# Ledger of designs, part 5: peptides against a protein of PDB entry 4Y8H

Target 1, 222 residues: chain A of PDB entry 4Y8H
Amino acid sequence: TTIVGVKFNNGVVIAADTRSTQGPIVADKNCAKLHRISPKIWCAGAGTAADTEAVTQLIGSNIELHSLYTSREPRVVSALQMLKQHLFKYQGHIGAYLIVAGVDPTGSHLFSIHAHGSTDVGYYLSLGSGSLAAMAVLESHWKQDLTKEEAIKLASDAIQAGIWNDLGSGSNVDVCVMEIGKDAEYLRNYLTPNVREEKQKSYKFPRGTTAVLKESIVNICD

## One batch from the design tools (peptide; made by RFdiffusion4, then SolubleMPNN)

Design b1_p24_4_s1 (from b1_p24_4 with A2D A6R H16Y A17E A20L)
Fold by OpenDDE base, seed 2:
Structure b1_p24_4_s1 (fold): chain B 222 residues (1-222), chain A 24 residues (1-24)
Amino acid sequence: as target 1 above (222 residues)
Amino acid sequence: ADEVARAEAAAAAAAYEAALAAAA
């Protein structure tokens, strides 16, 4: 797995690869690792996909209830706190690592949560087995005041680095953009680098064309 | 309730910005 988050001038981007593995086998080439907690708060999951989905659904329900009771838009820090408490309570039982990102009335936010409930804050983050390769790209190309388009590109390039350098990462790139004052933009399969274009081997060769299966040029030196 | 909400949000924002500054 490779997951990343990148802050830009007016919001935050998260991205993930889509590979799911069971031992040496690719079980799913198009696993969704980006999950909605609320309309403007999303997370990227690393670890066990089922655990990540279950945790994010639980927190999503709780934050919706909290929003209704308080008559407030959900806060990223509230989602972070609930996730942290849940992961800490089940320390060693939940194989989930998360990047949590979103926009709220206080601005744009980007956090990571480790399985033991520790949290990091940054302008860019990476987690998963491909995180080192992703981080090398982020550290090399991140700058202040990124545009939305630059942040999407940077996040996607970082995920691709994870895909190319980590056997546990691969297939497609999913992206979610959370910009202040806009709806979240979920870009499923934003990049599909391993989609073999079905070579339309409809070479309609004209009638009478023999397919050359093997050509060997032997230089006979006289 | 709205003032408390704004104060809590402002405190959370300040804590976040401080954490970002410390991480940089």
Scores: peptide ipSAE 0.014, ipTM 0.400, DockQ to the pose 0.015
Fold by OpenDDE base, seed 5:
Structure b1_p24_4_s1 (fold): chain B 222 residues (1-222), chain A 24 residues (1-24)
Amino acid sequence: as target 1 above (222 residues)
Amino acid sequence: ADEVARAEAAAAAAAYEAALAAAA
């Protein structure tokens, strides 16, 4: 998985790859990793897809109820706090990490949450197995006062770096744009890069090499 | 209610900006 968030002059962009893997198997080539908490608050999720979706739906329902009772627009910090508390409470049981982003009456916001409940704040963030490759792009090209278009491009380029450099990331790029004073713009399959799966080069092993027919990785530490 | 909402919004905004400045 590769997920990113990028702040721009008037909002925030989040993006994700669409590969879902189960061990060495690509289970889904077009998995949705961007989830709506509220109309203007979205998250990018990684870890167990079922856990991420269940958590975001729970928080979304609670935020909706709170918004209805208070007649107030949902706040990103409220979503962040609820998600953080939930993930911390179930530490070690829920292997989810999230980028949480949105716009509210206080402005645009971008946060990350780790499975152990720690949170980071930044103008740009990346998480997942492809996060290092994505971060290299973000660190190289992020600047103050990005336009919407520049931020979408930067986020997409960062996801593509993850796709190209991480086997756990791949297929398409999804984008969600949250601009102040506008409706959220969810761009499903914004990019469909034809990732040439490196054809498994049929390595003709030299005579005398035994091919490993099966590899099993056993996590010895719970 | 509106005054409380404005005060909470201002406090949240200030806290966020401070966190961003510390993370930069």
Scores: peptide ipSAE 0.016, ipTM 0.418, DockQ to the pose 0.019
Fold by OpenDDE base, seed 1:
Structure b1_p24_4_s1 (fold): chain B 222 residues (1-222), chain A 24 residues (1-24)
Amino acid sequence: as target 1 above (222 residues)
Amino acid sequence: ADEVARAEAAAAAAAYEAALAAAA
């Protein structure tokens, strides 16, 4: 697994690879590792995929209830706290670690959570078996005041570094963009580097343009 | 600049977490 988060000038992007492995076998080449907690709060899961999905579903339900009870929009720090408490309570039973990101009335946020409940805060983060390769890209190319497009590219390049350098990571790149004042934009299979698309006509993309091979925008209109 | 920004972000997150815990 390789998961990353990158803050940009008006929001946050998270990205993940889509490989799921069971021992030496690639069980699923297109596993979704980006999960919605709320409309504007998403996480990227690493570790045990089943644990990540179960945890994020539980927290999603709890944060919705909390939002209703408080009459407040869900906050990333609320999701963070609930996740920390859950992971700490079940320490040693849940093999999940997460990047948690989103936008709320207080701004854009990016956190990571380890299975033992520790948290990191940063403008860029990487987790998973491919995280070292991803971090090398992030550290080399991250700058203050990234645009949305620059952040998407940086996150995607970091995931690709993980894919190429880690056998546990691979297949496609999923991206979720959370921009202040907008709905979340989930870009499933933003990159499909292992799909030999037939040589469609050589669009000479300018140097530095990552070809978006497939864009699926899921409008989450609640 | 990046270290300072990370430290500020960490402090802000910790403060917000503490405030959330105090409100809960």
Scores: peptide ipSAE 0.017, ipTM 0.417, DockQ to the pose 0.019
Fold by OpenDDE base, seed 3:
Structure b1_p24_4_s1 (fold): chain B 222 residues (1-222), chain A 24 residues (1-24)
Amino acid sequence: as target 1 above (222 residues)
Amino acid sequence: ADEVARAEAAAAAAAYEAALAAAA
C-alpha cells in the first residue's frame, strides 16, 4: 500500500494505490483505499482492508449523527479525535493506519493516525509499504503554496513512485480533492497506468506461446 | 464494545466542538 496526503493553497489532496495483497498474492487490482467519513472529510486507509473499512464506517456514522444533532458541519479534528480514541482503545486488534484529511469552517487539515493512536500533522504525509519511495518524491517536489493541479500531480507522482518501488503497491491511482468552499472531488482511477491499450494489431503469437490463463479477480474489498 | 466505542467517540467529538464554539 501507498497512501499520501498533500496540502495546497486552498485545500488538501489525498491519494492511494489500488492494489490489495494477501501475502505474496495480489488479491485485487482495483481496491478502493479512499473512504468518505463525511462529504468534505476523507481518509486514506492502510493495513487490513476490513479494519480500515470498519473504522471509517463507524466514525462516519457517528459524525453524521453528531452533525445532524448539532446542525454543524463536521470538523476534521473531530474525526481525528474519534479515530484516535477508537484505534487506541482497540490497540492490537485493529491494524489500521490512516491519513485523514478534509476541509471545514476552520480551513484545510491533513493528519495521520498510527494503529496505536499516535497522530502526526504535516503539509505532506506518506504511509504504507511504499511510503519511503513516495516520501522521496514529496520531499523533492513539495513547495509552499501549491496549486490544486500541482498538488494532484505531486500526490499522483508520489503514489506512482510507491507503485514502481513496492511490491505491495500497484495498479491504479485514486485521488480525492477537498478544496475550501467546494464539494469534494473523488477521482476514482485518476491514473490507470496498467491499462494495456488493446493493441489493435492482432499479433498472431508464434506457435508455442502459452495462452494467458483467464485471471479470475476476486474482489476482497467488499 | 462497538456501541461503547461509538458513544465515547461521539462524546469526545461533542466536547471538542463545544470547546471550539466557546473559543470562537
Scores: peptide ipSAE 0.023, ipTM 0.492, DockQ to the pose 0.017

Design b1_p24_4_s3 (from b1_p24_4 with A1S A2E A5R A6E H16L)
Fold by OpenDDE base, seed 4:
Structure b1_p24_4_s3 (fold): chain B 222 residues (1-222), chain A 24 residues (1-24)
Amino acid sequence: as target 1 above (222 residues)
Amino acid sequence: SEEVREAEAAAAAAALAAAAAAAA
């Protein structure tokens, strides 16, 4: 997995690859690793796919109830705290590594959470097996005051670095953009760099192209 | 046979459950 988050001037973008693996096997080429916690708060998940989905759904439900109870829009820090407390309670037995991002009345936020419930904050973050490849791109091309378009490009380039250089990462790039004052834009399969092009040559040969050199018919039924 | 289709469906469900448990 490669997951990234990038802050820009008016919001935050998260992105993920779409490969799921079981050891050396590609289990799914187009899994979703971006999860909605609330309309304007999204996560990218790495680690165990079931754990990332289950924890984000649980916190999504809890943050909705909390929002209703408080009569307030959900805050990214509230989702972060709930995720952190939940993961910490299980002491890394929930294999969820998350980039949590969103917009709320306090602005745009980007955090990471490790399975043990440790949390980081940054203007750009990467997690998963492809995180080093992604971080090499982020460190090389990140600047202050990114535009939305520059941040989407940077995030997608960082995911592609994971796709090309990490065995655990592959297929497509999913993107979610959370801009202040707008609805979240979930861009499923924003890039599909591994679409199998049509073969330039047809390998359909007419019958008889391969010569039969010898035929032997053995009657097996008496 | 219906049994082969059930076994394939169970194998597909097990593969999906295993895929859900896959490290991403």
Scores: peptide ipSAE 0.012, ipTM 0.238, DockQ to the pose 0.051; fails the geometry check
Fold by OpenDDE base, seed 2:
Structure b1_p24_4_s3 (fold): chain B 222 residues (1-222), chain A 24 residues (1-24)
Amino acid sequence: as target 1 above (222 residues)
Amino acid sequence: SEEVREAEAAAAAAALAAAAAAAA
């Protein structure tokens, strides 16, 4: 898996690859690793796919209830705290590594969470087996005051570095853009760099392509 | 799990790359 988050001047972008694996086998070429916690708070998940989905759904439900109870828009730091406390309670046995991002009344936020409940903050982050390949792109091309378009490009280039250089990453790039004062823009399959071209030749060979070297007819009935 | 080992190896390698970038 390769997941990234990048802050820009008016919001935050997250991106992910779309490969799911079962050991050495590609289980799914087009899995969704971007999860909605709330309308304006999204996360990218690495580690156990079932755990990342289940924990984000649970915290999404709890954030909705908390928003209704407080009569306030959900905050990214509230989602971060709920995720951290839940993951810490299970002592790393929930295999969820998350990049949590969003916009709220306090601005734009980007955090990471590890399975044991540790948390980091940054302007750019990467997690998963492709995180090094992604971080090489982020460290080389990140600057302050990125535009929306520059941040989407940087995030998608970082995911592509994981797709090309990490065995655990592949297929497509998914993107979610969270801009202050706008709805979240979920760009499923924003890039599809692994589209299979049409086969120029059929693997259906005409009859007689294999030469008969010897024929033997044996009568089995007297 | 292999996934936890892969995530830990990725985190350790990210820490090494961040340390190498901070030492450069």
Scores: peptide ipSAE 0.000, ipTM 0.227, DockQ to the pose 0.080
Fold by OpenDDE base, seed 5:
Order: structure tokens, then sequence, then C-alpha cells
Structure b1_p24_4_s3 (fold): chain B 222 residues (1-222), chain A 24 residues (1-24)
């Protein structure tokens, strides 16, 4: 997995690859790793796919209830705190590594959470097996005051670095853009760099390519 | 800023730990 988050001047973008693996096997080529916690708060998940989905759904449900009771838009820091407390309670047994991002009445936020419930804050973040490949791109090209378009490009380039260099990452780039004063824009399959090309050659041999040296018909029914 | 360099060093250490633990 490669997941990234990048802050820009008026919001935050998160991106992910779409490969799911089971050991050496590609289980899914188009796995969704971007999860909605609330309309304007999204999470990218690395680690155990089931754990990342389950924890984000649980916190999403609790944030929705909290928002209804308080009559307030949910805050990214509230989602962060709930995720942190949940993961800490399970002492890393929930294999969820998360980039949590969003916009709320206090602004745009980008956080990471590790399985043990440690948290970090940054203008750019990467997690997953492709995180080093992604971080090399982020560190090389990140600047202060990115535009939305520059941040989407940077995040997508960072995910592509994971796709090309990490065995655990691959297929497509998913993006979610959360801009202040706008609805979240979920760009499923924003890039599809690994579309299977048409086979240039058919390996279907014509009938008769192999000489039949002997034919024997055996009646299997007496 | 010094804060960006500390964040980069912390991010690199966190990335190494996360890379070892986070499979797809």
Amino acid sequence: as target 1 above (222 residues)
Amino acid sequence: SEEVREAEAAAAAAALAAAAAAAA
C-alpha cells in the first residue's frame, strides 16, 4: 500500500493506490483505500484492510451521532482523538495505519495514526509499504502554499512512485480532495496507469500446430 | 524552517516503521 496526504493553501488532498495483496498474490487490483468518516473528513488506510475499514466505519458512525447531538459539523481532531483512543486500547492488535484528513469550521487538517495510537501532524505524510518511495517524491517537490492542482499532482506523483517501486502497491490512483467551503471531491481511479493493453500477439496456436501421433478412443461406459 | 526539518526526520523514522508494518 501507498497512501499520502498533502495540505494545500485552501484544503487537503489524500491519495492511495488500489492494490490489495495476500502475501505474494494480488487479491484485488482496484481496492478502495480511501474511506469516508464524514462528508468532509476522509481517511486513507494501510495495514490490514479489514481493520482499516472496520475502525473507520466505527468512528464514522460515532462522529455522525456526535454531530447530530451537538448540532455541529464534525471536527477532524475529534475523529483523530476517537481513532487514537480506539487503536491505543487495542495496543496495536488492530493493524490500522491511517492518514486522516479533512476540513471543518477550524480549517484544514492532516494527521497520521499508527496502529499503537501514536499520531503525527504534517503538511505532507505517507504511510504503507510504498511510503518511502512516496516520501522521496514529497520531499523533493513539496513547497509551501501549494494550489489544489499542484497538491493533486504531487499526491498522485507520490502514489505513482509507490506503484512503480513498491511490490505491495499498484494499479490505480484514487484521490480525495477536501477544500474549505466545498464538498469533498472523491476522484475514484483518478489515474489508471496500469490499464492492461490489448495483447499484441495471440498465443492461440491454430488447430493442427501439434501433430497427432496417435489417437485412441476409449468407451468409458460399458 | 527548523520545524519542517524536524517533521521530515520524524516522518522518515515513522515511514520506516510504517513500511515494515503496513502491508496492502
Scores: peptide ipSAE 0.000, ipTM 0.230, DockQ to the pose 0.053
Fold by OpenDDE base, seed 3:
Structure b1_p24_4_s3 (fold): chain B 222 residues (1-222), chain A 24 residues (1-24)
Amino acid sequence: as target 1 above (222 residues)
Amino acid sequence: SEEVREAEAAAAAAALAAAAAAAA
């Protein structure tokens, strides 16, 4: 997995690759690693896919209830605190590594959370097995006062570095843009750099290429 | 109490962001 977050002048971008793996096996080529906590607060998840999904859904439901009870838009720091407390309670047994980003009445925010409940703050962040490949791009090309378009490009280039250089990362780039004063823009499959080309040759042999030497019908029921 | 804690958390996050901006 490669996940990134990048702050820009008027908001925050998160991005992820779309490969799911089970050890050495590609389980899904186009999984979603970007999760909505609230309309304007999103997470990118690395680690155990089921844990990242379940924890973000649980906190999303509690944030919605809290928002309804308080009659306030949810804050990114409230989501961060709830995630942190939940993950810490389980002492790292919930394998969720998250980049949490969003916009709220206090501005734009970008955080990371580790499975034991530690948290970091930054203008750019990367997590997952492709994080070093992504960070090499981020460190090389990040600048202050990025535009929305520059931040989307930087985030997508960082995810592509993971796709090309990390075995645990691959396929497509998903992006979510959270700009102050706008709705969140979820760009599923923003880049699809690994479209399978049509095979030049068909391996469909005509029926009868392998001769049927013998057929037997066996009744399995008495 | 909850509002004060949220305001303190927002102030701490803003202070961390300001410290990160001052160290750059």
Scores: peptide ipSAE 0.000, ipTM 0.174, DockQ to the pose 0.016

Design b1_p24_4_s4 (from b1_p24_4 with A1S E3A H16A)
Fold by OpenDDE base, seed 2:
Structure b1_p24_4_s4 (fold): chain B 222 residues (1-222), chain A 24 residues (1-24)
Amino acid sequence: as target 1 above (222 residues)
Amino acid sequence: SAAVAAAEAAAAAAAAAAAAAAAA
């Protein structure tokens, strides 16, 4: 997996690859690794796919209840704290490595969370097996005061570095854009660089394409 | 270096998880 987050001048972008694996097997070529916690708070997941989905759904439900009880819009730091406390309780047995991003009444936020419940803050982040390939692109091209378009490009270029250089990453690029004062823009399959070409020829040859090299009739009855 | 070590730890955990379950 390759997941990234990038802050820009008016919001945050997260992106992910779309390969799921089971050891040496590609289980899914087009899995969704971007999860909605709330309308304006999204998460990218690496590690065990079931754990990333289940933990983000659980915290999404708890954030909705918390928003109703407090009469307040959900905050990214509240999602971060709930995820952190849940993952720490399970001492890394829940195999979720998350990039949590969003917009709230306090601004735009970008965080990472590890399976043991540690958390980081940054302007750009990468996680998963492709994280080093993604980070090489981020470190080379990140600047302050990115535009929305520059941040989408940077995030998608960083995911492509994982797709091309990491065995655990592949297929497509998914993007989610969270801009202050707008709805979240989920761009499923924003890039599809691995579309299989149409087969120009059939491997079904007509009968008789194999040459008969020798024929022998043996009388088996005297 | 700390980000690389965290990324390598996440990659190693993802590789270990990929041996037992569908990994993302």
Scores: peptide ipSAE 0.042, ipTM 0.423, DockQ to the pose 0.141; fails the geometry check
Fold by OpenDDE base, seed 3:
Order: C-alpha cells, then sequence, then structure tokens
Structure b1_p24_4_s4 (fold): chain B 222 residues (1-222), chain A 24 residues (1-24)
C-alpha cells in the first residue's frame, strides 16, 4: 500500500493506491483505501484491510453520535483522539496505519496514526510499504503554499512512485480533496495508469490450423 | 448531495467477502 496526505493553502488532499495483496498474490486490483469518517473527514488506511475498514467505520459512527450530542460539526482532532485511544487500547493488535485528514470549523488538518496509537502532524505524510517511494517524491517537490491543483498533482505523483516501485502497491490512484468551505471531493480512480490493453491477436485459431490425422467413431452400446 | 450516497451502496457489498486476510 501507498497512502499519502498533502496540505494545501485552503485544505488537504489524501491519496491511495488500489492494490490489495494476500502475501505474494494480488487479491484485488481496485480496492478502496480511502474511508469516510464524516462528510469532511476522510482517512487513508494501510496494514490489515479489515482492521482499517472496521476501525474507521466504528469511529465514523461514534463521530456522528458525538456531532449530534454536541450540535457541532465533527473535528479532525476528535476523530484522531478516538482512533488513537481505540488503537492504543489494543496495543497494536489492530493492524491499522492511518492518514487522517479533513476540514472543520478550526481549519484544515492532516495527521498520521500508527497501530500502537502514536500520532504525527505534518504538511505532507506517507504510510504503507510504498511510503519511502512516495516520500522521495514528496521531499523533492513539496513547497509551502501549494495550490489545490499542485497538491493533487503532488499526491498523485507520490502514489505513482509507490505503484511503480513498491510490490505491495499498484493499479490506480484514488484521491480525496477536502477544501475549506466546500464538500469533500472523492475522486475514485483519478488516475488509471495500468489499464489492461486489448490483446493484438486472438488465441482462437480457425478450424484446420491443426490437421486431423485420424478419426475413429466407437459405438459404446452394443 | 445525492452523488455521495450512491457511491456508498456499491462499496458496502464488495467489502464483506475479501476483508478477512487482505493486507493493504
Amino acid sequence: as target 1 above (222 residues)
Amino acid sequence: SAAVAAAEAAAAAAAAAAAAAAAA
């Protein structure tokens, strides 16, 4: 997996690859690794796919309840705290490594969470097996005051670095853009650089390509 | 609005069968 987050001047972008693996096997070529916690708070998951999905759904449900009880839009730091406390309670046995991002009434936020419940803050972050390939692009091309378009490009280029250089990453690029004062823009398959081309030749040969040397009809019923 | 709700229904059906042993 390659997951990234990039802050820009008016929001945050997260992106992910779409390969799921079972050891050396590609289990899914087009899995979704971007999960909605709330309408304006999304996360990217690396590690155990079941754990990333289950933990994000659980916290998403609890964030909705918390938002209703408080009569307030959910905050990214509230989702971060709930995820952190849940993951820490399980001492890293829940294999969820998350980039959590969003917009709330306090601004745009980008965090990472490790399975043991540690958390980091950054302007750009990468996690998963492709994280070093992604970070090489991020460290080379990140600047302050990125535009939305520059941040989407940087995030998608960083995911592509994982797709091309990490065995655990592949297929497509998913993107989610969370801009202040707008709805979240989920761009499923924003890039599809690995579309399987049509085979130039058919493996169906016409009848008569192989000569019939002998035919025998045997009646099995006397 | 309505476009986000339609994407959720398609995602829920595929997730249940593959989840138990996949690493991402």
Scores: peptide ipSAE 0.037, ipTM 0.403, DockQ to the pose 0.034; fails the geometry check
Fold by OpenDDE base, seed 4:
Structure b1_p24_4_s4 (fold): chain B 222 residues (1-222), chain A 24 residues (1-24)
Amino acid sequence: as target 1 above (222 residues)
Amino acid sequence: SAAVAAAEAAAAAAAAAAAAAAAA
């Protein structure tokens, strides 16, 4: 997995690759690694896919209840704290490595969370097996005061570095953009750099192209 | 039979464990 987050002048972008793996096996070529915690708070997940989905759903439900109870829009720091406390309680046995990002009445936020419940803050972050490939792009091309378009490009270039150089990353780039004063823009398959081209030849052969060497009819009801 | 239901439950549990073990 390669997941990234990048802050820009008026918001935050998160991005992910779309490969799921089971050891050496590609389990899914187009999995979703971007999860909605609330309408304006999204999470990118690395580690165990089921744990990342389940923990983000659980905290999403609890954030909705907390928002109703407090009569306030959900805050990214509230989601961060709830995720941190939950993951810490399970001492790293929930295999969730998360980039949590969003916009709230206090501004735009970008955080990371590790499975043991440690948390970081930054203007750009990467996690997963492709994180070093992504970070090489981020460190080389990040600048202050990024535009929305520059941040989407930087995040997508960083995910592509994971797609090309990390065995655990591949297929497509998903993006979620959270801009202050707007709805979250979820761009599923924003880039599809690994589309299989049309085959130059048909591999459909007529019946009888392979000779039948022997036929035997066996009645299985006797 | 109870043996087929146990084998299907074990296969479903193994499939659920394999799905849980998928790394993203």
Scores: peptide ipSAE 0.046, ipTM 0.413, DockQ to the pose 0.033; fails the geometry check
Fold by OpenDDE base, seed 5:
Structure b1_p24_4_s4 (fold): chain B 222 residues (1-222), chain A 24 residues (1-24)
Amino acid sequence: as target 1 above (222 residues)
Amino acid sequence: SAAVAAAEAAAAAAAAAAAAAAAA
C-alpha cells in the first residue's frame, strides 16, 4: 500500500493506490483504501484491510452520534482522538495505519496514526509499504502554499512512485480532496495507469504448428 | 432455518477471514 496526505492553501488532499495483496497474490486490483469518517473527514488506510475498514466505520458511526448530540460539525481532532484511543487500547493488535484528513469549522487538518495509537502532524505524510517511494517524491517537490491542483498532482505523483516501485502497491490512484467551504471531492480512479491493453497479437497457434513426432492408438476396451 | 443462517454466517465469516487476510 501507498497512502499520502498533502495540505494545500485552502484544504487537504489524501490519495491511495488500489492494490490489495495476500502475501504474493494480488487479491484485489481496484480496492478502495479511502474511507469516509464523515462527509468532510476522510481516512486513508494501510496495514490489514479489514482492520482499517472496521475501525474507520466504528469511529465514523461514533462521530455521527457525537455530531448529532452536540449539534455541531465533526472535528478532525475528535476523529483522531477516538481512533488513537481505540488503537492504543488494542496495543497494536489492530493492524491499522491511518492518514486522517479533513476540513472542519477550525480549518484543514492532516494527521497520521500508527497501530499502537501514536499520532503525528504534518503538511505532507506517507504510510504503507510504498511510503519511502512516495516520500522521495514528496521531499523533492513539496513547497509551502500549494494550490489545489499542485497538491493533487503532488499526491498523485507520490502514489505513482509507490505503484511503480513497491510490490505491495499498484493499479490505480484514488484521490479525495477536502477544501474549506466545499463538499469533499472523492475522485475514484483519478488515474488508471495500469489499464490492460488489448493484445496486439494472438499467440494462439493453429493446430499442427507443433509437429507430431509419434502417434500410438491403444484400444482401452476388449 | 438455522441451517441457512449458519451457511450465511459461514459465508460472512469466510468473507471476513478473507478480508482479514488481505493486507493493504
Scores: peptide ipSAE 0.041, ipTM 0.415, DockQ to the pose 0.029; fails the geometry check

